Peptides against a protein of PDB entry 7Q4I. Designs and how they scored, part 64

Target 1, 281 residues: chain A of PDB entry 7Q4I
Amino acid sequence: HENSTIAERLYSEVRVLCWIMTNPSNHQKKARHVKRTWGKRCNKLIFMSSAKDDELDAVALPVGEGRNNLWGKTKEAYKYIYEHHINDADWFLKADDDTYTIVENMRYMLYPYSPETPVYFGCKFKPYVKQGYMSGGAGYVLSREAVRRFVVEALPNPKLCKSDNSGAEDVEIGKCLQNVNVLAGDSRDSNGRGRFFPFVPEHHLIPSHTDKKFWYWQYIFYKTDEGLDCCSDNAISFHYVSPNQMYVLDYLIYHLRPYGIINTPDALPNKLAVGELMPEI

## One batch from the design tools (peptide; aimed at target 1 F199 H209)

Design b2_p26_5_s4 (made by RFdiffusion4, then SolubleMPNN; from b2_p26_5, 12 letters changed)
Fold by OpenDDE base, seed 4:
Order: structure tokens, then C-alpha cells, then sequence
Structure b2_p26_5_s4 (fold): chain B 281 residues (1-281), chain A 26 residues (1-26)
């Protein structure tokens, strides 16, 4: 029997609403597998689509389909969350229907932060946004205050937030959030290892998988290395995860155990005051 | 090799997604 007491405590104290970016063609192909794996560990799980699906718990947003509408879908998703669910959670995760998330590790990272702190976390990229922005594919998590500022202060102002539904979704939300003083947090662990990843584990763990000219090395905000030092032992997300890989990851992370090895969790850090961030490492 | 083929397909998908992102940012 596993002792889940701390995980259960964090489930209650660090409430996470996960919204999944999807479309009607992916409801059965991808989104249902999120619901059947890691999405079960969210306090609330919502699929944001263009069509309603009661079996999936998908919401029909008033947006078209296609990559050119991803920004529009993100804006409408957060409007929907703010209107219906802003008090249902403390933190609000965006993920794709091929993102895998270890929600317990995210709760651990978020634990010291106040949800009233205007902050968001993810895989931070450096281009286009001065403070950086979070990679859309790796998933990103907004505090309740960040959602409020985004929806109430940024979205209604075309000078602060792009009114058109076109553009790179993650860059556009990053610009909007910066314009309302939502801080792009550092999601790295105490060893400086990343937690949110825009690719599958194999891509990050295997040295020299990509050449030094690979765009990722120019986009990543914090210096990172390949190999075992790439990734936190408390990693949160991976992208481009197939439906089959989601079940494999679920098994490896939550079921497969090396006999006789007991990992005791580290002590929880002290909670920060509203507006305080962990010191950068 | 089937694994090498899958890796190439994943790499091509990543590259395509990046190219599309760059087009959206122009």
C-alpha cells in the first residue's frame, strides 16, 4: 500500500482546473485518453472544443477550427473558466490533447505560491516577449489572479491583448499577461532542472538527439542540458505524447515500482506571501 | 528500423509545428 497522505493534502490545498485544448475530430482519438489517464488527477477537467460532447465533458466554444483559431479558442476558454469556474480551483492549467501532466508534481511546485499572486508557470521561452512566455505544447498554469487579470483587464483592451483570433496562441497570451503584470515564473526545481517539457521524455533524456542548431536551444529561456540532468525528478509535463504513450506513462509513474526503494517526499516549503516568488536559482 | 521511423515522424511533426508557429509570428 502506498502512503498518499501528502498527495491527498496537496489535492485539497492546491486545487487545479485542467482545461484541454481539443477539437471534435480529436475527442475520441486523443482527448478521451487524457480523461482516462492524467486528467483524472485534476480537481476539475474540462475539454475546450468547438462542439459539445457530454461523454467527454467538452465545451463548445464560439470559435472555428484550425491552427489560426487557437488563440481565439484560448481567449474563449479562459472567459468560460472565469465565468463558470474561477472559484472551482486555485490554479488553471492549459494543456493540449497530446500533453501528459503529472499533476502531483505540479501541485508540489505550486504549493508555496498564493493563487492571488499574478503568476504563471510552464516551459519558458525567451523570444517575442520580454519576460518570456510559456510554450503552449508543454502546458502552462495560471494562478486565479492571473486568470482574472487576463480576462478582466487584458482581453477587453486591444492595446493590451490581440483582438483577432489569429496568431501564435502561447506568444499572444504571453504578451497579454505581461501587459497586465502577470509574472512569468521559474518552474525549475532546486537543482535548476526543468519541469515542463515541449517534447516527449526521450527527446530530452537522450543526449545529442538534436543538433546544436535545433530551434529549441535558441528558444529556451533558461540554460538546459540534455541527458539525465535535463529533467527534474519532479517533472510536470511532456508534449507530443501519443494516446498509447499516455497509458505507458501512467503505468510507469503510478504503478511500476522498484521493490525495496521507498522515496520519502521532501518537506513542503514555507508558503509565500501574496506577490512573492521563489528566488531564482 | 521501426523505432527510427517513429523518431523521424516525431521530429518531422515538431519541425512542421515550429514552421507553422514561425509563419503565425510573421
Amino acid sequence: as target 1 above (281 residues)
Amino acid sequence: DEEEKKRKEEDEKIEKDFEELEELLK
Scores: peptide ipSAE 0.436, ipTM 0.888, DockQ to the pose 0.556
OpenDDE base, seeds 1, 2, 3, 5: peptide ipSAE 0.430, 0.027, 0.014, 0.024; ipTM 0.885, 0.649, 0.485, 0.506

Design b2_p26_6 (made by RFdiffusion4)
Pose (drawn by RFdiffusion4):
Structure b2_p26_6 (pose): chain A 281 residues (1-281), chain P 26 residues (1-26)
Amino acid sequence: as target 1 above (281 residues)
Amino acid sequence: SPHKPDPRSDLEELFGMFLFALLREL
């Protein structure tokens, strides 16, 4: 048994819309498993694809397939969400079909922040954007105000926002958002442990690549060695998670527990004013 | 450029997931 009253209250207080980037080849192989595991825990779930699908109720974006059109799919998905869902949620998560998200921990992190604050959260990388950009695979989440500025202010101005559909989707949205005064939030916990992860848990708990010019140690905005200390008890996301591993993480996180060890929730911080972020770690 | 790290065995990855879940409960 479980008492989920606190999470149910946050479910209504912190509405999260999740959109999943997918393609027809992944509809049954990956996207289905996201819907059956963590996707159903979002306030609203949308599969963004280049073709329709009965099972997923997928939205067909006017965008071709291939890695060269991921940026185009991001722009069209946020335009579609602004057009049809801007008042359906407070927060707008972009995730791949190999991202795993603990949605309850996302609501916990977002609770104190105003949806009118122009901010987005994720795993923060240093290159290409002064204030940093968020890993596309770890998932990143935008405030309603961040979605408004992206669609209304950044997309119509080619000098602020790349008009071609090519490029690293996460780097480009990082540039458009910095250009419209959207803040790159700090998603770490109060102990400084990460919540958003671009790899599976084993890769962060046991870092095999050892600061040997590997891209990750150069890209990370906040310096850390990681290891057994890497990860928050309220971590939000992992990536490169196989369809089978979606169900395993669901089982180990939501079902399996050591008898007699009761997780006691940390108190929720007080709400913040518009434009305000939590004290820096 | 960003990419996935070297593959790990199924057992190593499963252990890592289990270890993470346990550590978060302790």

Design b2_p26_6_s1 (made by RFdiffusion4, then SolubleMPNN; from b2_p26_6, 13 letters changed)
Fold by OpenDDE base, seed 1:
Parts: structure tokens; sequence; C-alpha cells
Structure b2_p26_6_s1 (fold): chain B 281 residues (1-281), chain A 26 residues (1-26)
């Protein structure tokens, strides 16, 4: 017997559309495993591809395949969402077909924010964009207003948003969003611990896994440590999660229970006004 | 994005897990 009353409330009050970046070669290999695991906890789940797949619910975007087209796919994905789905959710998550997401923890983070606040969240990186940008692999979530500004204000203007389909997808959307005053939010918990992770749990949990020269330490916007203080107890996402590991994580998080341990959820914070952010720690 | 970290050694994994277990006891 589970008490899901708070999770059910958040499912209704914090509606999330998840779109998954994929390609036709990964529909069966990766994307279907997202659909069978964490993707089922989104209010809406869409796979963005270059080919339609009715079994997967994949959309064929008018883009080519390959790493050089990821920015093109992101632009077309958000155009498609804006045209067809902008009112179907309050928040719009981009994830890869090897990203795992704990959607309930994302709803908890998003709960105080208005979807009319021009904000987005993820694993914030400091290079290239003054306010920072969100790591593509960790996944990032836009408010409804952020999507509107991106599609209506940024994308049509080559001075605000790159017209070409080349470039680092996460950097390019970060530039576009900054140029339309969409705020790069702080996704850390009240203890300053990260929630969105660009690697598997093992790589974040283990101290001294990487040397001080590893690029990640130069890219992170906020100071984070490995080991004890790496990760929120309410972590949202991990990247490079294999299909098999998705099922393991799904089991460990949602099915495996330590008998006799009851976790009481923290009280929900007060809702913020439109344009208001949580205080930075 | 940039490449992921290299695979972890068993020793490093065990060390990290021990530290993480200590966080819950404090």
Amino acid sequence: as target 1 above (281 residues)
Amino acid sequence: GPAPPEPLSEEKILQGMRLFALRRQL
C-alpha cells in the first residue's frame, strides 16, 4: 500500500510535458525503454525524431540526423510543442533517450514557480552564456512562458537566436533564452545540492573519480563536490543511463522499499509570484 | 557535450558508497 496523495496533487498542479530527443536507429534500442520506465510519469510524453513511429509516439521533425542537427531538432521540437501542445502542460522537459528522470522530484522543485515566469532549470554550466546554460544531457525544463518566448520572440530573430542548425544544442538554446530574458534558474535543493546530473549516479557519488582537470569542474556554474554533498536526496535526472539501468533505477526508486522505514515528505513551499525566483543560497 | 568520465574502479566505488552512508548517519 502506497500513499501517493501528494504526488497525485503535484501531477495535477505541476503538469509536465516530456519530449525525448531520439533518432530512428534508437527507437527500439533506447527510446522505448524511456517510454516503459520514467516517461510514463510525465503528463505527456513525445519522442522527437526524424521518422514517425506510431508505436513509440514519435514525431518526424523536418530535420536530418546526426550530432550537427541536434540544435535543429531542438528548435523544431519546441515549435511543434508550441503549435500543438503549449496548453497541455505547465513545464516542458527536454531529455535524451539515455536520460533518466524522477519526475516527482522535478514537480517538487517546480511547484513554487509560476509557469508564466520566464525561467528554465537543469544542470547549469558557466561557459559561453553570461547567466549560464543548462547541460543538454542532464535534461532541462522550460516554463510555458519560456517556451513562448523561445518560439515567438527568439527563433524568428537571427540576432537573438542562431538560424543555422549547427552548434552545441544546449549552448545555443541557452543563448536564445538569455536574449529574451528567460532566467537560468537554480535547481539546487535547500542544502545547495544538485538535482540535474550530466552523468550516471556513480560518477557523481564517488569522490575523486575525476582529476581537477576534468572539464566538468570548469563547466559547473555552482560549486559542487563529489561524494557526500554531490547530490540532492530529491535528485531529478542522470545521463548516460543504459536501457538496462533504466529498469534498475525504476525498480530501486519506485518498487524497492526498506521495510519499516517511513519517509515523511517535507512541506511544500509557498508559491511564488510571476517573475519571482527562490532565493539563491 | 563533452565526454563522460572514465569507468570507476571498484575501490573508488566502495570508498564513495561508504562516505554516502555516513551522510545519513549524521
Scores: peptide ipSAE 0.301, ipTM 0.866, DockQ to the pose 0.356
OpenDDE base, seeds 2, 3, 4, 5: peptide ipSAE 0.051, 0.203, 0.023, 0.217; ipTM 0.728, 0.791, 0.644, 0.832

Design b2_p26_6_s2 (made by RFdiffusion4, then SolubleMPNN; from b2_p26_6, 12 letters changed)
Fold by OpenDDE base, seed 4:
Structure b2_p26_6_s2 (fold): chain B 281 residues (1-281), chain A 26 residues (1-26)
Amino acid sequence: as target 1 above (281 residues)
Amino acid sequence: GFAPPDPLSEEEILEGMRLFALRRQL
């Protein structure tokens, strides 16, 4: 029998609201598969769209569709969360409808942090934002205080946050969060291995003959290796995961077990004070 | 940009996922 006692404790103590970036054309094709797989492990799951869908639990945000409106959709999504759901969770995850997330591993990473600490986590990129920003596709998670600062302090001020809806969504939120002193956290494990990934596991785990000029190596904030040392044993997310791959990942992660291997969870770390971060590795 | 994985890359993705799942138990 699997001992889930620690996972159940973390489910209660580290409450996560997951919001999924989607559109009406992807409700059935992509978003539904998130709801049927990893999204069921969130404390609350909301799909942010331009059209309401009662079967999906999708919210119609007052924004247009298309890549040029992703920033507008992110602003309206966090406004909606702040108005209706700010007390329903401690942490607020943005993911795409083709992002896969191991929510238990995210709760483990977040456990030591106070939700009142102005911090957010994800796959940190170095361009455009001094402290870095989190890759949109890998998903990123804001503390409750980070959401408050974003919505209340940043969004109303055009000097702090871009007022139009154009631009790279992840870069623009990264600029806004920096401007209100929300810290770009380090999501790496104690071995310096990444937890949030902007690609599928294959692209990280297999040493690619990818030219060292590949944009990812110029964008990544922390130096990472390829191959088996690329990724934490407690990895949190992968991007470009097809609907079929979501079910495969759910099976491999939650059902498939090698006989005779029992994983004993590591001890929980000590809780940090408000405003305190784990040391960078 | 990463091209959409071809059918061979889906198998490679599954192998990568398998390796990932195995590593967690090692």
Scores: peptide ipSAE 0.026, ipTM 0.496, DockQ to the pose 0.552
OpenDDE base, seeds 1, 2, 3, 5: peptide ipSAE 0.020, 0.014, 0.016, 0.020; ipTM 0.578, 0.475, 0.559, 0.542; seeds 2, 3, 5 fail the geometry check

Design b2_p26_6_s3 (made by RFdiffusion4, then SolubleMPNN; from b2_p26_6, 11 letters changed)
Fold by OpenDDE base, seed 3:
Structure b2_p26_6_s3 (fold): chain B 281 residues (1-281), chain A 26 residues (1-26)
Amino acid sequence: as target 1 above (281 residues)
Amino acid sequence: GFHAPDPLSEEEILQGMKLFALRRQL
């Protein structure tokens, strides 16, 4: 039997609601596989769609389908969460139906922070938003206070938040959150390694596949290394993960163990005050 | 749209996943 005592403690102390961006055509093809893998480790899991699906636990948001409606779906998803679920969790993760998330590593990153701190985390990008914004594909997590500010202060004000449903979803929420003083946190580990990844593990781990002219190097807010040093040992998310790859990752992370190797977890850091961030690395 | 790099082969993907999983277990 694995000793899960610390993971169980963090499950109780760092409650995460995960909402999955999906559509009716992906309920069976993609979203179901999220539910069967990493999504089961969220304290609450909701699929945000345009159609209800009781088997999936999918919500029909009042939005159309297609890439031009992603921002609309994100706004309605957070409205729905605020109305029905704001007290059900401390942290609110957006992920895509092809994002894989190691929820325990996210709880470890979030543990020191107060959910009343107006902060959000993800893969930080530098363009378009002064403080940066979090990549939509890597997934991003808002504190309870960040959700409150987004829904109550930003969304009702067209000067603070885009009223139409068009635009890049991740950029638009990043603008809205900046305008209500929600801080774009640093999700890097103590070694300065990234935790949220907008690509599959292989694209980050294998340097030969990254053109130095690739847009990612111009967009990333923090300098990152290539190869095995690209990624935290406590990495949180990867994007463009196929349904089959989700089961492979689930097996490799949670079931496969090298015989005779016992990992001792690092000590939990001290909790921060409300409004306090971790020191810059 | 943001374009990912050219997709890796299934074999390269499997090798990357194995390396990643092994690293996390060490």
Scores: peptide ipSAE 0.104, ipTM 0.712, DockQ to the pose 0.762
OpenDDE base, seeds 1, 2, 4, 5: peptide ipSAE 0.019, 0.023, 0.024, 0.018; ipTM 0.499, 0.580, 0.539, 0.506; seed 2 fails the geometry check

Design b2_p26_6_s4 (made by RFdiffusion4, then SolubleMPNN; from b2_p26_6, 14 letters changed)
Fold by OpenDDE base, seed 4:
Structure b2_p26_6_s4 (fold): chain B 281 residues (1-281), chain A 26 residues (1-26)
Amino acid sequence: as target 1 above (281 residues)
Amino acid sequence: GFRPPDPLSEEKILQGMILFALRQQL
């Protein structure tokens, strides 16, 4: 019999609102499968779209569709969250409708942090933003204070945050957050292994003859190894996960167990003070 | 964000997922 006591505790103490970036054409094709798999483990799950869908629980944001409007959609999504849901959670995850997330591992990473600390986590990239920014595809999670600063302090000020809806959404939010002193946290585990991945597991776990000139190696903020040492034993997210692969991952992670192997969870770390971060490794 | 082409076969994708999932249980 599975002992879920610590996971249940973290579910209550580390409340996560997940919002999913989607569009009307993907409600049935992609978003529904998020809702049926990893999204059910969020404390609250909202789909951000341009059309309402009561079956999906999708919100119609006042934005157009297309890649050129993703930044506009991100701004409106966080405005909506701040207005309606800021007290419903402690942490606010953005993910794509083809991102898979292990929410329990995210709660474990977030546990020591105060939601009143202005911080956000994800797969940190180094270009364009001095402190780095979090890859949009890997998903990124803001503290409640980070959301407040983004919506209340950054968005209303064109000097701090881009008013136009064009641009790479992950870069633009990264610029805005930096401008209001929201810290780009380190999501790596105690061994220096990454937890958020902008690719599917095999792109990281399987040593590929990928050209050292592959853009990812120029973008990653922290040096990572390839192969089995690439990824934390408590990895959080992967991107470009097909709907079918989401069900496979859900089965493998939560249902399939090797007989006779019992995983004992590590002890929870001490909680940090407001404004305090874990030391970088 | 930039979406690189996925050069990996579906078989390699599944293998990576299996390895990852099993590692999460150890």
Scores: peptide ipSAE 0.174, ipTM 0.777, DockQ to the pose 0.689
OpenDDE base, seeds 1, 2, 3, 5: peptide ipSAE 0.190, 0.185, 0.169, 0.181; ipTM 0.785, 0.779, 0.768, 0.772; seeds 1, 2, 5 fail the geometry check

Design b2_p26_7 (made by RFdiffusion4)
Pose (drawn by RFdiffusion4):
Structure b2_p26_7 (pose): chain A 281 residues (1-281), chain P 26 residues (1-26)
Amino acid sequence: as target 1 above (281 residues)
Amino acid sequence: TEEHENESENIFNESQTLAEEKDNEY
C-alpha cells in the first residue's frame, strides 16, 4: 500500500503537459511503452509525430522525418501546444521516446516557481549558448510564460530563432529562449546532486569514461565527477532507456521497497514571486 | 557479462557520434 495524498495535491497544483517526440517506426516499438509507464502520470500527454495513430492519438506535424527535421518538429509542437493547450497546464515537458521521467519529482522541483516566470529546466550544457542549453534526451520543461515567448516572440523573428528545420533541437531552442529573456533554471537538488540525466542510471553511478576528452565532461555546465554521489533521491529523468527498461524502472521506483524504511518528504519551499528563482546551490 | 559491457559501450559510442555531429554543426 502507499499514501499518495501529497502527490495527488501537487498533481492539481502543478499541471505538467508532456509531449513526446516520436516517428511512425517508433509508434509501437517505443512510444507505446512511454504511454503505458510514465506518460499516464502527466496532467496531459501528447505524442508529436509526422503521421496519425489510433493507439497514441498522435498529432501529425507538417514536418518530414529524419534527424534533419527534429528542430522543425520542436517548433511545430510548441506552436501546436500554444495554439490548443496553453491554458491546459503550468509546465510543458519535451521528452524523447527513450526518456524516462519520474513526474512526481518534476512537480516537487517546479512547485515553488511561478508559471509566469520565464524559465526552463533540464540537464544544463555549456557550449553554443552563454547561459547554457538543456539536453533534449534528458527532457527539458518550459513555463507557460516560456512557451508564450517562444511562440509569440522568438519564432516570428529569424534573427532570434533559426528558421530552417535542421540543427540540434536542444541547442536551437536554447538559443531562441536565451534571445527572449527565458532563464536557464538550475535543476540540481539542494545538496547539488543532478535530477535530469542524459544516460541510464548505471552510466552516472559508475562513470566508465574517465575525463578523457569525452564530450560529456566538456559539455556539463556545473562541474561534477558523478559516481555513487551523482544522483538525487528526487531525480526526475533518465535517457537511452529501452522500452523494457521503462517497466523495470516503474517496478523498482514505484513498487519495490525495503520493509520498514519510510520515505519522509522534505517540506515544500514557499512560493516564489514572478521572475524569481530559488537560491543558487 | 560481455554482452552487457558491449551494450553499455554502444550507448556511449552513439552519444559520442552525435556530440561530434553537433560540434560540426555549430

Design b2_p26_7_s1 (made by RFdiffusion4, then SolubleMPNN; from b2_p26_7, 17 letters changed)
Fold by OpenDDE base, seed 3:
Structure b2_p26_7_s1 (fold): chain B 281 residues (1-281), chain A 26 residues (1-26)
Amino acid sequence: as target 1 above (281 residues)
Amino acid sequence: SAALKEEREKIYEKAEKIAEEIDKEY
C-alpha cells in the first residue's frame, strides 16, 4: 500500500528513455536483471548490443565488441535513438548493465529543466574536458536537445567529435558535447551531495582510509564527502552493482519500510526557461 | 595522466571482482 501520485505525475511529465550498454555475453547474465529491476521504471528501455535479442528488446548496433569499442557503441546508440525514438522521451539516460538507477530521483532532478535546454547530467569529472565530463559507469542523462546536437551537429564533424571508435567513451562524448555547447550540468542536491555514483553504495557510504592519492579525488569535479554525507537522500545511480545486488536494492528502496516513518516529499521547484540552469550552490 | 588512468582501471577491475564474488555467494 503506497501513495505514488507524485511519482506517477513525474513519470508522465519527465519522460525518460533508458538505453543500457551491454553485449551478447551479458544479455542473460546482467542485462536481464536490469530489465527485471530498475529498468522497468523507465518510460522506454532499450538494450544496445551487437546482437539482437527479442526477449530482452536488444538492438544490434553495427559495432564490434570489446572495451575498445565502447565509444563506437555510444555513437551508434545515440544515432539509433535520434532516428527512432527522439520524440518518445524528453531525457535519454545511458547506463551500463551493472548500473543501478533510481529513476524517480532522476525525474525529480530533471523536473525544472526544459528538454530543449542543451544540458546533460551525471557524475562530473574534471580532467580532459574544460567544463568537465560525466563518468560513464555512473550513467549520464542527455536532454532531447543535447541528443540532437550530439547526433546532428557533433558526430558528422571530425573536428568536433572523434570519428574513430577508440578512446575513453565518457571523455569522448564529453568533448563532443562541449564542442556543440551542451552544458555539463550540476547534479548535486541542495545540500551539495552527489546523486550519480561510479561505485557501489558501500564504497561511498563506508569511510575508507582511502589514500589521498586515490584517483577518484583527483577526478571529481565537485568536492564530496565520505560516509553518510557522501550521498543525496535522492541519489540516482550506483555502478558495479551485481545482478543479486540489484534485487537487494530494489527490495530496500521500494519494499522495505520502517514502520511509523512517513516520508513527505519536498515541493517541486519552479520550471526553468529554455537554456536556464539551476543557481550554483 | 597515464598513471592516473592506469590506477583508475585497476580500481575498477577490483570493484568488478568484488561484485562478482558477492554474486557467487548467492
Scores: peptide ipSAE 0.032, ipTM 0.585, DockQ to the pose 0.064
OpenDDE base, seeds 1, 2, 4, 5: peptide ipSAE 0.024, 0.028, 0.019, 0.016; ipTM 0.546, 0.568, 0.416, 0.427; seed 5 fails the geometry check

Design b2_p26_7_s2 (made by RFdiffusion4, then SolubleMPNN; from b2_p26_7, 17 letters changed)
Fold by OpenDDE base, seed 2:
Structure b2_p26_7_s2 (fold): chain B 281 residues (1-281), chain A 26 residues (1-26)
Amino acid sequence: as target 1 above (281 residues)
Amino acid sequence: SKKKEEERKKIYEKAEKLAKEIDKEY
């Protein structure tokens, strides 16, 4: 028996719409495995593509395919969400079709925050954007107010948001959000450990797997360590997760249990006022 | 701007290669 009472409460109180960045060539290869694993734990799951797929619940956005159109697809995805789904959730997660997400841990992180607070969370990088921006691969989550400001205030203004479809998707949305005073939140836990990861668990958990000159150490906004102290016990996402690894992670996280070990969840923190953030660590 | 975009693209390509290398070690 598993006690899911708190997780069920958070599922109701912290509603998450997950949209998955995909393309027609990946519907069967990748996206369907997201739907069969972690995506089923979202309150709503939408696949954003260039072609409709009724089995996948994929939306055909008015964008071309290719690596240079990711920013265009992100803009159209959030326009679609704002038009059709802005009241269906409180928080709006972007993930790739090779991102794995522990949605319960994301709800736990988001619980204190008001959806009316203009904030977004992810793996924060320091270059290009003064307040930082969230890594596209790790996935990032916007509050309802952040989506509103992005679509209504930023996108219509070429001075605030890039009108063409070129550029690094995560950097461009980061610039747009900063220009409309959406705050780049701190997703770290109370111990200062990260929750959103732009690589597979192994890359973060194994010490010295990367050279000290690896670009990641220059890009991270917050200082992080390697090894077991790299990652929160309530980690939210990993990137470059293969379809097979998604099923392995689902088994390890949700099914495999060491007999006689009972995890007691921490108490929920107090809710914050609108516009209030958790104190920086 | 184009130079930054190209640099960003190279960073992602390096990360993808690294991820594939990690997958091959297992």
Scores: peptide ipSAE 0.028, ipTM 0.583, DockQ to the pose 0.080
OpenDDE base, seeds 1, 3, 4, 5: peptide ipSAE 0.022, 0.025, 0.024, 0.000; ipTM 0.553, 0.529, 0.562, 0.399

Design b2_p26_7_s3 (made by RFdiffusion4, then SolubleMPNN; from b2_p26_7, 15 letters changed)
Fold by OpenDDE base, seed 3:
Structure b2_p26_7_s3 (fold): chain B 281 residues (1-281), chain A 26 residues (1-26)
Amino acid sequence: as target 1 above (281 residues)
Amino acid sequence: EEKKKKEREEIYKKAQKIAEEIDKEY
């Protein structure tokens, strides 16, 4: 019924390992719904927790639970990935158990890039880190080389990467990655529209839903608009998505079709050499 | 730095509450 030939090609050529940050109390409440929706479209899906769950495929990381341990969990998650799964994928997505991701749109964005390029993508924020950092809630994706540099070069050096588990997780990984020359990429589409979003679709799509003084407008690295122009037609992620909303999004994106409207996918861009980035608009 | 961290945490908590309120309306 559907022509998925290009999506199938990208599934094989742009391999994505998705790791989901969760905890034991959320295995049944949130994480299982990720597994039943968008997580099934990853080449590999791993849930990073403090307790093992064989039904979920959850890994027990050697970290405590609580908001102050998120940075510790991220460090241990990438250590685990590097040790066991570095060759299982080309790209490594971090998402929360309330992040929704359109994996096909992420593969499309990543297609031109070499996984040997030290780069990562997400919703770029400008504070605290000179090149910017990626919002933790929107999810962020590292190249294989970025993971290698993070785990092998940054983590062992307290001067390059914070050794304790305190701090804002997304800021701390952003500092570490900058210190090993991993580039904070531009995830915007050709029209300058964002692809990774730190809030639910409603917060971005509805104009004036947030005050102009809302912190987000001060944090966002690239200028963005509200309403329908807020978001790429190839948007990748949203945050604070409830389990019920995940099923709604799955239905709307993958099942609901307007009769008589056929989308022809754009041609794939040329592949970039190692170390090359798309020009910033 | 600690002040900025607390401000950030408060902002995310506020955003989460708004998201929860929207979810309850439907």
Scores: peptide ipSAE 0.022, ipTM 0.505, DockQ to the pose 0.063
OpenDDE base, seeds 1, 2, 4, 5: peptide ipSAE 0.000, 0.020, 0.022, 0.000; ipTM 0.283, 0.527, 0.515, 0.279; seeds 2, 4 fail the geometry check

Design b2_p26_7_s4 (made by RFdiffusion4, then SolubleMPNN; from b2_p26_7, 16 letters changed)
Fold by OpenDDE base, seed 1:
Structure b2_p26_7_s4 (fold): chain B 281 residues (1-281), chain A 26 residues (1-26)
Amino acid sequence: as target 1 above (281 residues)
Amino acid sequence: SEAEKKAREEIYKKAEELAEERDKEY
């Protein structure tokens, strides 16, 4: 027996629409496993594809497939969300079909923020965008106001947002959002530990003899270490999670319990005013 | 294990390729 009263409250007060980046070849291989695991904990779940799939609830966006079309798909996905779903949620998560997300931990992070604050969160990278941008694979979450600004103010203006569909999806949205004064938030916990991760838990938790020149260490906006101190106890996402690993993670996080250990959640922080952010650590 | 090492290397390679593509484009 468990008490989920706080999680249920946050489910109602911090509504999250999750959209999953996928393609027709991955509907059965990957996307359906998102739907059967962590995706069921979103307030709304939509799969963004180039083909419709009624079993998956996939939307056919007017874009081609391939890496050179990911930016195009992201633009069309947020246009679709703004047109059909902007009032269905307070926060709008992009994830890949191999991203795993602990939605309750995301709601906890987002709770103090107003959805009318122009902000977005994720694994922040430092190159190419002055304020940084969020890693595409780790997933990133926009406030309702951030989506509005992106779709209404940025996308229609070629000076603010790239009009073609080429480029790195995460960099391009990061540039667009910066140009409309959407802030790149700090997703770290009170101990300075990250919550959004561009790799699987094993790769963050187990120190590797990675060269100090490894790109990730050059890209990460905030200093991070490998090992047990790498990750928040309230971690939100991991990338490159296989379909089988999604079910394992679902079991470990939501079903497996150490008998006799009761985890009492911390008190919820005070809500921030519109436009107010938590201080960076 | 060798299998875990290989899987890790494959993921890092994919991620590195994406980073290199960004570095070439920007």
Scores: peptide ipSAE 0.381, ipTM 0.883, DockQ to the pose 0.831
OpenDDE base, seeds 2, 3, 4, 5: peptide ipSAE 0.025, 0.033, 0.005, 0.013; ipTM 0.521, 0.554, 0.354, 0.394; seeds 2, 5 fail the geometry check

